# Ledger of designs, part 97: peptides against a protein of PDB entry 5OOQ

Target 1, 227 residues: chain A of PDB entry 5OOQ
Amino acid sequence: YREDVRQVVTHPANALSFLQPGRLVEISVNGKDNYGWGAVVDFAKRINKRNPSAVYTDHESYIVNVVVNTMYIDSPVNLLKPFNPTLPEGIRPAEEGEKSICAVIPITLDSIKSIGNLRLYMPKDIRASGQKETVGKSLREVNRRFPDGIPVLDPVKNMKIEDEDFLKLMKKIDVLNTKLSSNPLTNSMRLEELYGKYSRKHDLHEDMKQLKRKISESQAVIQLDDL

## One batch from the design tools (peptide; made by RFdiffusion4, then SolubleMPNN)

Design b2_p18_2_s1 (from b2_p18_2, 5 letters changed)
Fold by OpenDDE base, seed 3:
Structure b2_p18_2_s1 (fold): chain B 227 residues (1-227), chain A 18 residues (1-18)
Amino acid sequence: as target 1 above (227 residues)
Amino acid sequence: EYIELEPVEGFELLKPVK
């Protein structure tokens, strides 16, 4: 059921307003390549120039560019294509004992394992020499400060997900974690209903989230100016 | 609203207000 929660949290209607520059996200690509916590650069709606009529799933419909500091040093990072989440062969995180480098990789929302309750103030040009490495050092420092894990956004308190079915799901998970794990079918049906709601109200929800994003960004800037 | 935290390696660390 953690996966069910993840699906709701990473849905565009919920996630996009929290993918501001510098937002920390935990990254797992293809369910196997764990890059750990990275920092969001930006995001954009996925566009297929070859097939403009292409329809993507909700979780595949946006590309998020993230800085990671765990890229295997010998990965063919030069083959990375902007806004192409299909990573070339050999692009992977460093294993234990291997050296790592910083890289900017394009991922889908489906590759976000968790959204952190922290943001880094990102440089204006992350592609400039040395900038991604600086972010990489910051990521290491953050991990040092939070040895028990980076705090994750609360779906209800922080993300303000107010869907009644989701709230019921969260309450059940909190109270009956073991029972929920044993009854996947009931939870799957509820998840489908949630997806249906998000899909039908996608445009409205997106507009609302975009507005919330703008407000949050403005507040962050104001706070920085006040310091 | 965001609260500024101790800087991390030259970057400002911000936390959303709950």
Scores: peptide ipSAE 0.024, ipTM 0.590, DockQ to the pose 0.079; fails the geometry check
Fold by OpenDDE base, seed 2:
Structure b2_p18_2_s1 (fold): chain B 227 residues (1-227), chain A 18 residues (1-18)
Amino acid sequence: as target 1 above (227 residues)
Amino acid sequence: EYIELEPVEGFELLKPVK
């Protein structure tokens, strides 16, 4: 059920409006490589230039660039390809006892475990020398300030997901946490119906374009306030 | 050191202290 909630939260129709530059996200690549909390740089619709007719799932249809401070120091970060979420072999988080470095990695929405209710001030040019390390220091400071964990966006209160079926799902989860009587198949079918509703109601491409504009405008306002 | 800014649009912004 937690996975079901994650699927709804990370759906483009819900997640993209909260992926502003500096937004904290918890990252698990392929459900295996846990990078911990990182900071969003930007996102773009996934386009395959070699195969323009390629169809991606909703959760794989966008690439999110994120700064992580947990990259294994000997990872072949030079092999990272911009806008390619298929990470080269050897790209992994540092294990206990290993040294880590800051890196910008491209991930899909499916690699987002949770979205934080915090946003970092991001450098204008994150690719400039030393800027990703600055963000890395900020991430460490955030973790220090929130020893009990970084606050996660509430799907209903913060993300304003008001879909009736989702609300019913949330209620069922609350009940199941108490009764352990889950029918995963029924819930998965309902989730598919929810996704169908989102896909039919929204032109994700146009929505992304509008969101990027709004994000840019909002960022400009924030920068003006910081001046 | 970082300054926590008032939440804008439902999120908290952390700014590095110079």
Scores: peptide ipSAE 0.022, ipTM 0.612, DockQ to the pose 0.239
Fold by OpenDDE base, seed 5:
Structure b2_p18_2_s1 (fold): chain B 227 residues (1-227), chain A 18 residues (1-18)
Amino acid sequence: as target 1 above (227 residues)
Amino acid sequence: EYIELEPVEGFELLKPVK
């Protein structure tokens, strides 16, 4: 159930408009490396300069740069490249008992476990000295304030998607939730079929729509912050 | 405290305390 919902929420047509600078996202890379909650810096359409003919899935078609404060201290962070989600060997979160540092990492939408209903005020230049650490302190404070967990965006109530097919999908997910306990594999396959239809129908057009919306919202927030 | 909470457009914006 959780994974099925995640697939819908993290689809570009739904997620991009909520990936404003400072948006909190919960990060899990390759289903193994849990970085916890990080803050969005920016995002862009994935472009492979070395292989322009590369075709990516919807969830891998965008790269999100995020600040995390859980990077293992001995990770080769100097090898990180913005907008390159293929992380160098050794890039991983700190384990229990290990020291961590702040880093900006490029992730795919598929690496987003949850989208929070909170935003941080982000520095204009996150690459400037000390700025990542400032965000890191803010992330620690957020975790302190929300010991029971950071509030997650409600896909229906908060994301306010008016698309009829999306609403139909969400209703089916609700029905599926009651049945997943009995046969999760079969239910997941059915949801994937529905998702596939949705994804094909709401491909480039919806992605562009959400991107434009995100840009507008980001600008509005910046203006409000400047007041 | 390090952060101030400010509601903006239906979400909470957290700003560093000056």
Scores: peptide ipSAE 0.032, ipTM 0.735, DockQ to the pose 0.219
Fold by OpenDDE base, seed 1:
Parts: C-alpha cells; structure tokens; sequence
Structure b2_p18_2_s1 (fold): chain B 227 residues (1-227), chain A 18 residues (1-18)
C-alpha cells in the first residue's frame, strides 16, 4: 500500500504546493538509484522542445531540480542538463566506501519516494561556487539530527488530501497496521488469519489504484498550472 | 498547518499542528 499512497502524494495536484525551495525529498531514480534525502531547488512544467506534442503522465509532467550530496564522485556530472530528467549514463549515487559529491539533478515527481516535513534555507544562487556544498553540509546535519529518519509529511494532516475515498483507504491501512502490530506474524497466527489479512491488503491496494486513476482523470481537467 | 520548531542554522523544522 505504500506505493499506492506514494502515487497519490506525488501527484502534481498534491505535491507541487509542497515543493518549495529547500523542501527535503527522498529520491529514488528508476527504482534503483537511491540518492537519499535531497533539497528542492525549484520545479517547472516539463517542456519537450524537440517534440512539443509529447504527452507525459501526470507524474512525469514536471521537472524538479534537487540538490543531492550522494552523487558518485566519478559520475559525469558535467553532462547533466537542467530540466532534463533523462540522466546521462553513469550518473548514480555513491555506493558504500565510494566518495560522493554534491550535485543538482533534475528528476520527475515519480522519482520522489517521500516528501519531508523539513525545509533548508537555500542559497540564492545554487549555481555559484560552493553553494551546493553548503546545502550538502546542511543535509548531513539534518541526517545527523534525525538518525531514525526524517519526518515525512502526513498526507491528511499536512497535505490536506481530503478525498473521501482516500481517507477511507488511509483508515483501512491504519487498521491493518494496528492488527499486524498487535498480532505479529511470529505469533502462532493461523494460516487463515494470515490469509485474511493478506486478502484485505490486496483489496486495499486495488482500491488505491482505482483512486489514483480517478484523481488523475479529475485533475486533468484542472489546469495544473494554477498551482 | 505547520509549526516551526527549534530554528537551527540552515534549515527550518516543521511539525504538524496537534
């Protein structure tokens, strides 16, 4: 259900108002390149100059520029192009034991794993010498202060996602989590009870997928440019 | 709504209103 919630949270209608400069976001590119927490520089509507008629999904229709401090040092960062989310080959996060550097990378909303409830004070000109490194230091400090994880925006309380179907789904998730926590699978849960919980989870996932589609359809009518 | 918590150099801490 986490992925389904993520799809709703990162939809332009919900996410863009929280992508202010300095907003912390957790970044995963192509489902494999985890950059950890970065800081938003800005965002813009995606424009394909080569193909103006290109149609993007909602989650790919905006480009978010983010500062990360986990870029592999030998990545070809000089080939990065602002507002081009198609990253050059070799652009990747540093692995354990490798050296990292700070970089600004353009990502889509689909590459946002979570939106943090924290903001950095951003330099006025991130392209100026040493400014990315300043943000990098701030990111390290945040991670130091939150060893158990950076607080994530609450979709309902903070983001004010008040769709009735979404609220119902969130309640179901909470109930399931409570039941799972109260009766850990390590306890002699009968196979039938396990199957029942799994079945309910599956039903919830399907409902969330349907809701995502409805949200996308409904907001396609709303000019997202007014956000 | 957000409340600002413990201003620190370089970043702002935000917390949900209880």
Amino acid sequence: as target 1 above (227 residues)
Amino acid sequence: EYIELEPVEGFELLKPVK
Scores: peptide ipSAE 0.035, ipTM 0.606, DockQ to the pose 0.091

Design b2_p18_2_s2 (from b2_p18_2, 5 letters changed)
Fold by OpenDDE base, seed 5:
Structure b2_p18_2_s2 (fold): chain B 227 residues (1-227), chain A 18 residues (1-18)
Amino acid sequence: as target 1 above (227 residues)
Amino acid sequence: EYIEQEPVEGMELLPLVE
């Protein structure tokens, strides 16, 4: 059930509006590499220049760059490529007793375990010397202030996910947290329908955003021509 | 909307306001 909630929360139609610079997110890559809480730098739609016809799932269709402070110190961070979520071999979080370093890693939405209800003020240029370490310090301070855990966005109250099937899922989870009982959306068909709704919403939103951008660009060009 | 908290050691925390 938690995975079902995560799938809904991290869907582009829901997550992207909350992935502002500085947004705290909990990172798990490939289901094994837990980096803990990081801070969002930016995100972009995934584009494969070598294969423009590549089709990605909704959860893999965007790349999010995040600052983490848990990178293993001997990881080949120099091999990291911005906006390439396929991480080089050896890129991993520090284990117990190992030293860590701050790094910017590109992840997919599928690598987001949770979205925090906190946002850090981010430096203007994260690539500048010392800036990622400043963010790393801020992350440590946040963890210090929230020893019981960083507050997670409420999907309903904060993210305003008002889908009836999702609300039913949440209610069932609440009941299950009280009582270990049955899988409410175990019907794969309902999940597919739910995801279908979000996919359609996302498509419309992206179309509108692209249209607004085209209009803005056209206006900017007109203003430049009038200068 | 976000509520700006007093910065601690140059850090600004902006929790999401319900």
Scores: peptide ipSAE 0.067, ipTM 0.637, DockQ to the pose 0.081
Fold by OpenDDE base, seed 4:
Structure b2_p18_2_s2 (fold): chain B 227 residues (1-227), chain A 18 residues (1-18)
Amino acid sequence: as target 1 above (227 residues)
Amino acid sequence: EYIEQEPVEGMELLPLVE
């Protein structure tokens, strides 16, 4: 069920309006490489210049550039291709006991595990010398301040996802969290159906959600004032 | 290739730690 929620939250129609520069996102690449919380630099619609007819899934149709501070120090970061989410072999987060560095990596929406309700002030030029390291330091500070975890955007309250089927899904999840006995298969099918609806209405919903995001972003500011 | 999209703004910003 959590994956179903993630699919809805990370759909372009819902996510893009919250991927402002500095937005904190929790990153898991290919369900394997966990980079932890990073900061959004920017995003762009994915275009394959070599194959303009390439069709991507909704969750792979955008590339998000994020600063992470957990890149393994010996990763071949020089092989990273801008706006290419297919990461070179050897690009991975540092394991326990390994040293890490800051890097900007291109990811797809599918690699976003969570969207945080926090934003960092980003430098004007993240590629300038020392800037990504400054962001990395800030990320460490955030993690220090939030030992129990960075607050995640509420899909309903913050992201204003008002789809009735989604709301029903959320209610079911809440019930299941209280009662472990709920059959996950029934809920997964409904989520797929819900996702299908989002896919078909992506263009219209994107415009609407951009407007809604402006409203939700104001709520994130309120949480920071408590710091 | 990528299509540049305008960044979305509207969340509380934490200052960068120097």
Scores: peptide ipSAE 0.193, ipTM 0.707, DockQ to the pose 0.203; fails the geometry check
Fold by OpenDDE base, seed 3:
Structure b2_p18_2_s2 (fold): chain B 227 residues (1-227), chain A 18 residues (1-18)
Amino acid sequence: as target 1 above (227 residues)
Amino acid sequence: EYIEQEPVEGMELLPLVE
């Protein structure tokens, strides 16, 4: 059921409004390359210039650029293509004992393991010399301040996912967690039903327009040190 | 379609409020 929750949380209808610049996200690429927590730079709808009629799955239909501080130092980062989530061979996180560097990588929504309830103030130009390293230092500081883990957005309380079927799913998970049982079997059919509801209820194009307007608005934020 | 997102100036840690 954890994967089911992840699928719902990372669906464009739910996730995009929380992918503001500086939003912390936990990154796992292709289910094997764990980069840890990174910071969102920006995102865009995925466009295939060669085939404009190409249809992507919902979770692959957007590209999110993120700063990570765990890139293996000898990774061929020069081969990274902006807005191309198909990472070149050799692009991987550093293993234990290996040195790491900061990098901006393009990922899909499907590569987001969790969305944090924290943001970093981001440099105006992340591509400028030293800027991604500054973000990297901030990421280390965040991890230091939260040794038990970065707080994750609550899908219901914070993300306002109010779908009845999703709420039932969450309740089931809570019950199972309290019993210290293994993760229940995923329900792919139920996920499809949920996605269907989102697809029918939400016009992603219109939602994106609204999101653009909201992002342009001033947001009230509280500094971490003031809490 | 690109969404223009303005970065927040500085490098401070901020929790987001609902």
Scores: peptide ipSAE 0.042, ipTM 0.635, DockQ to the pose 0.081
Fold by OpenDDE base, seed 1:
Structure b2_p18_2_s2 (fold): chain B 227 residues (1-227), chain A 18 residues (1-18)
Amino acid sequence: as target 1 above (227 residues)
Amino acid sequence: EYIEQEPVEGMELLPLVE
């Protein structure tokens, strides 16, 4: 069911409107290479100049450029080709104990594990010297501020996915979670972890709403003072 | 083709850390 939700969320019809510059996304390439949370630079429709007749799946039809701060330091980042989501051999996240660097990598929508309800103010030119590192520092700060995880966009409340089948899917998931919670014989530890995650996500979402309001209010005040 | 997107309701905007 989680994969089904991910497929719906990362579909171009739903995801693209939330892939603004600075949007945080959780990245997993080829189902194995977990880069953690990165920041969206931009996206474009995938065009194969060598094979114009190439047909891509919906989830592979767009390329998203993202800044990650978890690239293995000895990865051949110089071999990265802009707008080519087929990453060169050796491009991987740093493992525990390895040093990491910041890099911009092109990924497909299928490589997005989650879309965060956070957005960074991105530099105008991410390819300029030092800009990727600045974003990398911001990513570290975000992770520091959200030790329990970055808040994920709610598919229904935030993304406004109103598809009836999707809503039914979400209801089924909710019912299953409720049934699991109501059954004392089911592994209480997993349920507590799941509920803890949901509770934390809900709290983070509310905190973010409050912070957004404060930022908006501050900006409004600044605009009023500048007038 | 780039799609210009507006901020979504409920999104928190964070400045870059210097």
Scores: peptide ipSAE 0.028, ipTM 0.653, DockQ to the pose 0.351; fails the geometry check

Design b2_p18_2_s3 (from b2_p18_2, 6 letters changed)
Fold by OpenDDE base, seed 1:
Structure b2_p18_2_s3 (fold): chain B 227 residues (1-227), chain A 18 residues (1-18)
Amino acid sequence: as target 1 above (227 residues)
Amino acid sequence: ELIELEPIEGFELLPLVE
């Protein structure tokens, strides 16, 4: 069901309005190369000049340019072609222990794992010397401030996806999550204690997230007023 | 008690709608 939700969220009809410059998106290319959270530069409808008759799926019909700070340092970034989501061989994220650099990569909507409810103030010319590194520094700071994860856009509350079938899907997910918590094996005191601890930890974690969001929202309002 | 963070230069928070 998570994939089903992702398919709906990343559909052009829903996603494009939230891909403003600086929007944070979690990037996974080809289901293998996880770049983590990057920042949107821009997007455009995919055009194949060599094959004008090419038909793309909805999720492949747009190209999103994103800044990532996790590109492997020895990746052939000079071979990257603007608005070409078919990445050259060797373009990959750095593994643990490897050095990384900042890069702008073109991706499809299908490569978006999640859309964050945060955005960076983007430089006017991201291709100018040092600008990608500035964005990279900001990305590191965001990750530092949100060790429990960057807040994701709520498909219903934030994105206003009101499709009845989608709402039914979300309800089913909620029911399943509830049922998994209500396993009849709960007749063990030990299991009840474990679930109780889990529930308390979860509640506290959620409360902390909400409080952090409220603080962040307050700061965002202040920043918007100052701009 | 949550520590209030200083604003980050070049960082904009978009609030979640509850």
Scores: peptide ipSAE 0.028, ipTM 0.570, DockQ to the pose 0.068
Fold by OpenDDE base, seed 5:
Structure b2_p18_2_s3 (fold): chain B 227 residues (1-227), chain A 18 residues (1-18)
Amino acid sequence: as target 1 above (227 residues)
Amino acid sequence: ELIELEPIEGFELLPLVE
């Protein structure tokens, strides 16, 4: 059930509005590389210039750049490519006893384990010398201030996810946590429908954004002709 | 394409530690 909640929370229709610069997110890449809590730099829609016809899943359709302070010091960070979520071999978090450094890594929404209810003030140019280290210090300070864990956004209260099927899922989780009830929710079909609803909502939103841009571009051309 | 969003109410802001 936790994975089901994560899938809904990290869907573009829900997550993107909470990925402002400085937003804290918990990062797990490929289900094995846990970088802990990082800070969002920015995000962009994933575009494959070499293969414009590439179709990505909803959770892989955006690239999020995040600052982490847990990168293994000997990782080949120079091989990182902006907006390429396929990380080079050797890019990994530091293990116990290893030294770590700060790095900016591109991830997909699928690599977000949790979205925190905290946002850091970010430097204007994170790529400038020393800036990512400053963010790294802030991340350490946050962890110090929240020894019991960084507060996670509430999907209902904070993210305003009001879908009835999702609310039912949350209620069932609460009941299971309270009653230790082992009743498997045969809700696979309902979850697919829920994901379908979010997918449609996201598609409509992107279409509207593209339309607004086209209108603005058309108006700009008209103004140039009037000079 | 980079998307910029306005801050949403209900989250805490922390300054960077210098």
Scores: peptide ipSAE 0.029, ipTM 0.632, DockQ to the pose 0.273; fails the geometry check
Fold by OpenDDE base, seed 4:
Structure b2_p18_2_s3 (fold): chain B 227 residues (1-227), chain A 18 residues (1-18)
Amino acid sequence: as target 1 above (227 residues)
Amino acid sequence: ELIELEPIEGFELLPLVE
């Protein structure tokens, strides 16, 4: 169901009006290479000069140029071609422990995982020396300010997607999320807390019973001495 | 709720959609 929502949100009819320069988008290329949150530079309709008759799917019919700050440092970034979403071999995000650099990569709409409800101020010339790094610093600052994640556009409230079938889908997802949150497994953390409280209460009750027995025994000894 | 982020030197965060 999440993928179905993503397909609707990233459709050109819905997404393009929200891909202004500086718009934050979460990027996953080919469902494998996660670059995290990047900033939109621009977009254009995909044109194949070698095959003008090429027909692309709706999600592949536009190219979005985005600044990312998670490119692997040894990636062949010099081989990147603007508006060519077929990335050269070796272009990938940095893994844990690897150094990263800033790069502008061309992606399709299909590579957008989510669209953020935030926009950065973008330099006039992103290709000028040092400008990508400036955007990269801004992206790091955004991630620092939003440790729990960057706010995502609401498809209904923000994007104004009013399709009846889509609204039904969203309602089903909400119901499922409610059921999953009510699942005994998620309640198991609450059950562990409840069990911990119950266990502590039981231990306290046993301690109180032992204390009452000791007091009763001490009173019995005093009565024997007064006798 | 508009998350009003204080502007940082060199860039501005804009909430685009209310």
Scores: peptide ipSAE 0.023, ipTM 0.643, DockQ to the pose 0.071
Fold by OpenDDE base, seed 2:
Structure b2_p18_2_s3 (fold): chain B 227 residues (1-227), chain A 18 residues (1-18)
Amino acid sequence: as target 1 above (227 residues)
Amino acid sequence: ELIELEPIEGFELLPLVE
């Protein structure tokens, strides 16, 4: 059920509006590489230049660039490819006793474990020398200030997810936390219905973004012609 | 409503408070 909630929360229709620069997110790549809390740099729609017809799942359709301060020091960070969420071999969090460094990594929405209710003011140029480390220090300080954990966005109160089926799911989870009765099949069907609704919203959101880009590009072209 | 926290390493933290 927690995974079901995560799937809804991290769906583009819900998550993207909360992935502003500096937003704290808890990162788990492929469900195994836990980088802890990182800070969002930016995000972009995933585009395969080699295969423009490539279709990605909703949770893999965007790339989120995040600063982490838990990268293993000997990780081949130089092999990281921009806009490629498929991380090179050897890219991993530092284990206990290992030294870590700050890095910007591209992840998918599916790699977000939770979205924090905190946001950092980010440097203008995170790629500039020393800026990642500054963010890394801030992340450490945040963790120090919140020893009981960084507050997570409330899906209903903060994210304003008001879908009736989702609310019912949340209620069921609350009941199940008190009662051990689970009906995974029923919940799965409801989740599919939810995803169908969110997919439609996502399409609209993408259309709006495309329209905004077209408008911006048209304006940029006009400005270039006027210059 | 966003509440500003004390800056951390020159950066400010902004929690969302309803």
Scores: peptide ipSAE 0.027, ipTM 0.635, DockQ to the pose 0.095

